# Peptides against a protein of PDB entry 6IDX, part 269

Target 1, 380 residues: chain A of PDB entry 6IDX
Amino acid sequence: KELAKLSADVTFATEFINMDGIIVLTRLVESGTKLLSHYSEMLAFTLTAFLELMDHGIVSWDMVSITFIKQIAGYVSQPMVDVSILQRSLAILESMVLNSQSLYQKIAEEITVGQLISHLQVSNQEIQTYAIALINALFLKAPEDKRQDMANAFAQKHLRSIILNHVIRGNRPIKTEMAHQLYVLQVLTFNLLEERMMTKMDPNDQAQRDIIFELRRIAFDAESDPSNAPGSGTEKRKAMYTKDYKMLGFTNHINPAMDFTQTPPGMLALDNMLYLAKVHQDTYIRIVLENSSREDKHECPFGRSAIELTKMLCEILQVGELPNEGRNDYHPMFFTHDRAFEELFGICIQLLNKTWKEMRATAEDFNKVMQVVREQITRA

## One batch from the design tools (peptide; made by RFdiffusion4, then SolubleMPNN)

Design b2_p25_4_s1 (from b2_p25_4, 9 letters changed)
Fold by OpenDDE base, seed 3:
Structure b2_p25_4_s1 (fold): chain B 380 residues (1-380), chain A 25 residues (1-25)
Amino acid sequence: as target 1 above (380 residues)
Amino acid sequence: SSLSLPKVEREGDLTELYNRNRSTL
């Protein structure tokens, strides 16, 4: 107890480290010796002193043994650990993951996201915070292949439902530290969209062109079986498609694929449009047909709007940016749906279409409408 | 004519915007 308090002092820490004191603390953890009276209390103070000593940055995190890592990971993975030991063990693992890629690899072998999810189902917000913090650290330090696997685990209804029900909808006010970890989790989750946001459409890829054609089909030929996709497009059919792509509000009416060659938002805009067309078909058809039937120059160009809105949403959600330590702004809605980004897009495209109508906008007002929509989204 | 900024609908969390649009779907 006294050591844990003194370890916060940099002078004491320096002297204690110079006396190999930190090595003694690590060996106490490594030994796992439960024979001492008040072992749990002693261990909690040992782990506190270890954290406080390491926080001075005098000793590299790489000094810790694999036995130490296994003991700490054991305190996180075992169901009957003292809450005080669990909290400190989560914090130690977080710090290890953040400070050392070699420790990350070892920790990622000893613990699973599923084990960390169990620590979210508790009434202790500090345990929940450190559990999310460790999930975030693991996600941040994961190589791309493992990051996608973790993403798929976050896309699992289970983690989101637990965060929503036990953290966000908890009977207690969310502390700043928890709000920050929820923000970090949100940013890291949206950074998975970066690949698609930076993927250019290939105008020569037939499969990608078929998606654009499917958008046209859903909007204008909803009753036509896709099997009747007319093979040889006569010049009249090309002219019809050019009209349809104009009615869809693409910038390039001749070759809409060119609108998706700009990154950001690249293919992510096409993914959002296809999601809207398939999942919210009535909303999609309504938006397209309401604007395609206008002759008053007040038509909202859906294709252009969808692309620029996708780009705007990526900017608002900081897609491709690292989380900032001072931020705690998270949106509970992102924990409510499997495809929360595409659902947000579907809401925001309706808001854009409404705002366009209310402003009586023309194509010249496009940037002004987008600015108003940005303010509406950012204040919501 | 000055494009009147649409009245920002009330300060409802994106969650309220989501919940309102889910009730109208």
Scores: peptide ipSAE 0.008, ipTM 0.425, DockQ to the pose 0.140
Fold by OpenDDE base, seed 1:
Structure b2_p25_4_s1 (fold): chain B 380 residues (1-380), chain A 25 residues (1-25)
Amino acid sequence: as target 1 above (380 residues)
Amino acid sequence: SSLSLPKVEREGDLTELYNRNRSTL
């Protein structure tokens, strides 16, 4: 107990470390000897002293043994562990993951996200905070392939639901520390969009071109009875498609694929348009047909607007940026839906279309409308 | 000033903007 208090002092920490004192603490944890009276209390103070000593940055985290890691991971994965030991064990694992890639690899083998999710289903907000902090650390330090797997896993839907129901909608105010961890999780989740945001469309990829064709089909063929439009020659079809791509509001009416070669937002804009067209079909058709039926030069170009809005949302959400210290701004909406970015796009494209009409905008006013929409999104 | 999305301190604001825009469309 006194050692744990004194370990917060850098002068004491330096002297104690110079005497190999930290090695003695690690060996006490490694021994796992439950035979002592008050073992749980002594262990909690040992783990506190270890954390406080390591936080001075005098000793490398790589000094810890695999036996120590397994013992700490055991306190997180085993049922019926003392709350005080669990909290400190989560904090130690977080610090290990953040400070050492070699420790990350070892910890990722010893613990599962499912075990950490169980620590979110508790009334203690401090345990919930450290459990999310450790999930965030594991997500931040994961290789790109494993980050995508963690994101695609059924674990993410479950994690989102548990965070929403047990943390955000909990019968307690969210503390600053928890708000920061929710912000970090949100930033790390948005960074999964970076690959698609930086992916250029290949204008020679037929599968990607078929998505643009599907956008045309949903907008213009879904209301047309399958009347025998006879196989009029390939040229009349190409000329018809050029008109349809103009009505869809693409900048390149001849080859809309060229509008997706600019990164950002690259293919992410096409993903958003396809999501809107499939999941919110009535909203998509309404926006396209309302602007395609105008002859007053007040048409809102959907394709161009969708691309520039996707880029704007990536800028507002800081896609590809690392989480900043002291930021606590999280959006609960991103925990309510699995495809919350595409849902946000669907809201914002309707807001853009409304704002365009209210401003009586023309194609020359495009950048002014986008600035007003940016202000509306960032003040909401 | 980095245009941060407003600190949605409450579940309300973007979801409320969503719900307001869904109710007016």
Scores: peptide ipSAE 0.012, ipTM 0.459, DockQ to the pose 0.199
Fold by OpenDDE base, seed 5:
Structure b2_p25_4_s1 (fold): chain B 380 residues (1-380), chain A 25 residues (1-25)
Amino acid sequence: as target 1 above (380 residues)
Amino acid sequence: SSLSLPKVEREGDLTELYNRNRSTL
């Protein structure tokens, strides 16, 4: 107990570490010997002293044994552990993951995100915070393949649902530390979009071209009576599609695939358009047809707008950037849906279309509309 | 014609924007 308090002092910490005191603390954890009177209290103070000593950065985290890691992971994975031990064990594992890739590998073998999600279902916000912090650390330090596995639909859906119901919609105010961890989780989740954001469309890839054709089909063939089967001439079909791609508001209405060769937002813009067209079909059709049926120069170019909006959302959400320690701004909406980015896109494209109409904008006003929409999104 | 920039109404939190659009559906 006194050691745990004194361990916060760097002078004491330095002297105690020089006396191999930290090795004694690690051995106490490694022994697992429940035979001592007040073992739980003693262990909680031991873990506190260990954290405080390690936080001085005097000793490398790589000094810890695999037995120590297994004991700490055991305190997190076992259902009947004291709250004080659990909290400190989560914090130790977080620090281990953040400070050492070797420790990350060992910890990732001993614990699962599913086990950590169970610690979010408690009323203790400090435990919830350290559980999310450890999830974030594991996500941050995971290699790309494992990040995608952690991002799997089940774990993420369940995690988001639990965070929403037990943390965000909890009966207690969100503390700054929890808000920071929610921000970090949000940033790390949106960084999964980076690959698609940086993926250029191949204009020669037929499968990718078929997606653009599907956007045309959904917009224009869904209302067309089957009697107007477009006449069999390949040239008339190409000319018809060029008209349709112009009506869709692509910059390159001859070859819309060229609009997706710029990164950012690359293929991510096409993913958003396809999501809107399939999931919010009525909204998509309305936006396209309202602008395609105008003979006045006030058409909002959907294709161009969707690309530039996707890019803008990536910039606002800082896609591909690491989380900053000083930030705690998180959006609860991103925990409400699996495809929260695409849903945000669907909201913002409607806002853009509305703002375009209200401004009576033309193609020359495009950048001004985008600035107004950016201000609306960033003040929201 | 001076495009009167629509007053950027203080649209509330992206969550309010989301909730407004969800209530107008």
Scores: peptide ipSAE 0.006, ipTM 0.405, DockQ to the pose 0.158; fails the geometry check
Fold by OpenDDE base, seed 4:
Structure b2_p25_4_s1 (fold): chain B 380 residues (1-380), chain A 25 residues (1-25)
Amino acid sequence: as target 1 above (380 residues)
Amino acid sequence: SSLSLPKVEREGDLTELYNRNRSTL
């Protein structure tokens, strides 16, 4: 107990480390020896002293043995561990993951996100906070392949649902520490969009061109009577598509693929358009047809607007930026839906289209409309 | 021409924007 308290002092920590004191603490944990009276209390203070000593940054986290990691992971994975031991074990694992990629690899083999989700189903917000903190650490330090797998997994849907129901909608006020961990999880989740945001469309990729063609099909062919026989010449078809791409509001009416070569937002804008067209088809068709049927200069260019809105949303959400330790602002909506970014896009594109109409905007007013929409989104 | 900025209605979280539009979709 006194050791745990004194370990917060850097002068004491330096002397204790110089006396190999930290090695003694690690060996106590490694031994797993339950023979002592007050074992749980002694272990809780041992783990506290270890964490406080390591937080001084005097000793490398890479000094810890695999046996130590397995013991700490065992305290997190076992269903009947003292809450005080569990809390400190979660904090130690978080620090290990954050400070060492080698320790991350070892911990990721010993612990599953599913085990950590079980610690979110408790009424103790401190345990919930440390469990999310460890999930965030694992997610931050994961290789890109594993990070994408973690995001796509049913575990991520379940994680969002558990956080929403047991943390956000809990009968207790969210503490600052929990709000920070929810912010971190949100930022890390949006950073998965960075790859798509920075992916340029290849104008020669037929599969990507077929997506643009599908956007045209959904907008214009879904209502068109089958009477236009497929037999009109190739030139008439190219001229027709150029007209359709103009009505869709692409900047490049001849080759809309060129509009997606700018990064950001690259292919992420096309993903958002396709999501809107498939999931919110009536909304998509309405937005496109309301602007395509206008003979006045007040048409809202959907394609251009969708690209610039996607870019704006990435800027507002700070996609590709690391979490800031000083921030605790999280949006509960991002825990309510699997495709929350695309849903936000679908909301904001309607807001943009409405704002464009209300302003009686023309193509020359585009940047002014975008600025008004930015202010509307950032004050929301 | 002075484009009248649409009155930004009440300060309400992206969550309110989401919930309002989810009820109108």
Scores: peptide ipSAE 0.006, ipTM 0.403, DockQ to the pose 0.152

Design b2_p25_4_s2 (from b2_p25_4, 7 letters changed)
Fold by OpenDDE base, seed 4:
Structure b2_p25_4_s2 (fold): chain B 380 residues (1-380), chain A 25 residues (1-25)
Amino acid sequence: as target 1 above (380 residues)
Amino acid sequence: SSLKLPKVEREGDLTKLYEENRSKL
């Protein structure tokens, strides 16, 4: 107990480390010897002293043995562990993951996100906070392949649902520490969009061009009477598509693929348009047809607007940025839906279309409309 | 240009924007 308190002092820590004191603490954990009458209390203070000593940065985390990692992971994975030991064990694992890629690899083999989710289903907010902190650390340090697997996994859908129901919608105030961990998880989740945001469309990729063609098909062919037999002439067909792409509000009416070659937002804008067209088809068709039928120069260019809105949403949500220390601003909406970014896009594109009409905007007013929409989104 | 600036309504969170407009999707 006194050791745990004194370990917060850097002078004491330096002297104690020079006496191999930290090695003695690690060996106490490694031994797993439950024979002492006050084992749980002694272990809790041992783990506290170990954390405080390691936080001075004097000793590398890479000095930690596999046996020590297994013991700490055992305290997190076993159901009958003292809350005080569990809390410190979660904090130790977090610090290990954050400070060493080698320790991350070992810990990722010993614990599952499913085991950590069990620690979210409790009434103790501190345990929930440390469990989310460890999930965030694992997600941050995961290789890109494993990060995508974690995102696509049923575990991520379950995780957001558990957080929503047991943390956010809990009958208790969210503390600052928990709000920070929810912010971190949100930022790390948005960073999964970075790849698509930075992916340029290849104008020669037929599969990508087929998505743009599908956007045209959904907007114009789904409601059109079958009497528009595709006119047999290749030139008439090209001229028809150029008109359709103009009506869709693309900047490049001849080759809309060129509008997606700029990054950001690259292919992420096309993903949002396709999501809107497939999931909210009636809303998509309404927006496109309302603007495509206008001859008054007050048409809102859907394609251009969707691209610039996607870019704006990425800027507002700080996509591709690392979590900032001291921030705690999280949006509960992102825990409500698996495709919450695309759902937000669908709301914001309707807001943009409404704002454009209310302003009686023309193509020359585009940047002014976007500025007003930014203020509406950020002050909503 | 006679652009009518819309009233920027109350300060809030993206969550409010979502909750108020999700029924219109």
Scores: peptide ipSAE 0.140, ipTM 0.703, DockQ to the pose 0.224
Fold by OpenDDE base, seed 3:
Structure b2_p25_4_s2 (fold): chain B 380 residues (1-380), chain A 25 residues (1-25)
Amino acid sequence: as target 1 above (380 residues)
Amino acid sequence: SSLKLPKVEREGDLTKLYEENRSKL
């Protein structure tokens, strides 16, 4: 206990490290000797002293043995560990992952996200915080292949559900430390959208063009059998589709694929439009037809609006930005649904369409409408 | 104590927007 307190002092830490004191602490952990009457308390203070000593940056994290890593990982993976040991073990693993890619690799072999999720199913907010912090550290340091595995829909669904039910909807106020970790997790989750946001549509890709054609079909031919593959479209049929793409509010109504070549938001805008059209078909058809039937120049261009709204949402949510230590703003709604970004898009596109009507906007007012919608989204 | 305390908890304004409008989807 006294050592753990004194280890926060840099002068004491320097002298203690010079006396090989940190090596003695690591050996105490490595030995695993449960024979001492106050082993759990002693171990908890040993781990505290170790962490406080390492926080001075005098000793490299790479000095730790594989046996030490396995002991610490064992305290996190075993269900009957003292809460005080578990908390410190989570904090040590977080620090190891953040400070060393070599330690990340070793820890990622010893611990699963599923084991960390079990530590969220407790009433102790400090344990929950350190468990999310370690998940965030692992997610931040994961290579792209492992990041996709961590992002697997089942793990994400379960993690989101557990966070929602045991943290956010808990009967306790969320502390600033937990709010920060929820913010970090949310930012890292939004960064999974970056790939699609930065993916340009290929105007020559037939499969991508077929998605745009499907948006037209759902809006104007909802009862038409998809088996009517557009045979060699006569010039009249090409002219018909150009009219339909104009009615959909694409900027390039001759080749709507060109509207998705701008990054951001690239293909992410098309994903949002397709999600709206398939999941909220009645809402999609209503928005498109209400604007396509107007002759008064007050039509809201759906295609352009969907693209610029997707870009705006990415800017608001800071897609592609790293988490900032000074922030703790998180949105509980993103833990409620698997496709929460696309659901938010569906709400915001209706808000945009409403705001456009209320403002009696024309195409010249587009940027003013978008500014008002941004304020409505960010002050809601 | 390397956890620098962030100052101000904000439940996101987006949650209210979502809850008020989810029934219109």
Scores: peptide ipSAE 0.159, ipTM 0.636, DockQ to the pose 0.228
Fold by OpenDDE base, seed 5:
Structure b2_p25_4_s2 (fold): chain B 380 residues (1-380), chain A 25 residues (1-25)
Amino acid sequence: as target 1 above (380 residues)
Amino acid sequence: SSLKLPKVEREGDLTKLYEENRSKL
């Protein structure tokens, strides 16, 4: 106990480390010897002293043995561990993952996200905080190939649901530390959109062109009587598509694929448009047809608006940026749906269309509408 | 200019914005 308190002092820490004191603490953990009176209390103070000593940055995290890692991981993976041991063990694992890629690899073999999710289903917010912190550390340090697997895992849908129900909708105020970890998790989740945001459309890729064609089909062919057989000659068909792409509000109505060559938002804008068209088809058709039927130059260009809105949402959500240690602003909505970004896009595109109409905007007012929409989204 | 600048409805919480408008999707 006294050692744990004194370990917060840099002068004491330096002297204690120079006396190989940290090695003694690691050996106490490694021994696993439950035979001592007050073992749990002693171990809790040992782990506290170890953390406080390591936080001075005097000793490399790479000094820890595989036996130490396995013992700490064992305290996280085993049922019925003392709360004080569990909390400190989660914190140690987080610090190990953050400070060493070698330790990350070893810990990622010993601990599953599923085991960490079990620690979110408790009433102790400190345990919940360190469990999310460790998930965040594992996600941050994961290789790019494993990040996508972590993203696609049933674990993420379950993780979001558990966080929503047991943390966000819990009967306790969210502390600053938990709010920070929820913010970090959101930033890391939004960074999964970075690949699509930075993917340029290939104007020669037929499969990508077929998505734009599907947007046209959903908007215009769903209401058209099947009597206009597609048998009009290739030129009339191209001229028809050019008209349809103009009504869809693409900037390049001759070749809409060119509108998706700029990154950001690249293909992510097309993904959002396709999601809206497939999942919220009635809303999509309504937005497109309301604007396509206007002859007064007050049409809201859906295609251009969708691209610039996707870019704006990426900027607001800081897609591709690392989490900032000083931030704690999280959005509970992103835990309510597995495609919450695309759902937010669907809300914001309706807000944009409403705002455009209320402003009586024209194409020249586009940037002013986008500024107003940004303020509506970001200003409390 | 026929442009009317609306009063920015301060919807600044993305969660509030989403919850109030999700029923319109």
Scores: peptide ipSAE 0.161, ipTM 0.721, DockQ to the pose 0.209
Fold by OpenDDE base, seed 1:
Structure b2_p25_4_s2 (fold): chain B 380 residues (1-380), chain A 25 residues (1-25)
Amino acid sequence: as target 1 above (380 residues)
Amino acid sequence: SSLKLPKVEREGDLTKLYEENRSKL
């Protein structure tokens, strides 16, 4: 207890570390010796002193043994551990993951996200905060291949549902520390969009071109009797598609693939358009046909608008940026749906189309409409 | 210019915007 208190002092910490004091603390944890009276209290103070000493940055985190890691991971994975030990064990694991890639690898083998989700189902907000902090650390330090697996896992859907129901919709105020961890988790989730945002369309990839063709099909052929199959002439078919791509509001009516070569938003804009067309088909068709039937030069170019809106949403959500320690602003909506970004796009594209009509905009007013829509989204 | 500036009468956050408009998807 006195050691844990004194370990907060940098002068004491320096002297104690020089006396191999940290090594003694690590050996106490490694021994796992439950035979002592007040073992739980002694262990809680040992873990406190260890954290406070390590927070001075005098000793490398790489000094810890695999036995120490296994003991700490054991306190997180075992049921009915003392809350004080659990809290400190989560904090130690977070710090190990953040400070050492070699420790991350070892911890990622010993702990599952499923074990950490159990610590979110409690009434203690501090335990929930440290559990999310450790999940965030594991997500942040994961190699790129494993980050995608972590994102796609059923564990993430479950994690999101548990956070929504037990944290966000909990019968208690969210503290600043929890709000920060929810912000961090959200930023790390948005960073999964970065690859698609920075992926250029290949105009020679037929599969990617077929997606653009599917957008045309959904908009214009879904109501047409299949008997109006466009006649056998390749040239007449190309000329027809150029008209359809103009009505879809692409900038390049001849080769719409060229509109997706700009990064950001690259292929992410096409993903959003395809999601809207497949999941909200009625809304998509309505927006496209409403603008394609206008002769007054007040048509809202859907394709161009969808691209620039996707880019603007990426800028607003800071896609590809690392979490900032000074921020705690998170959007609860992103915990309500698996495809919350695409759902937000679907809301915002309708807002854009409405705002365009209300403004009586033309193609020359495009940037002014986008500025107004940005203000409407950021002040919403 | 025939451009009409809309009033930005919306106060809230992205969650409020989503919740108020998700039923229109």
Scores: peptide ipSAE 0.108, ipTM 0.708, DockQ to the pose 0.207

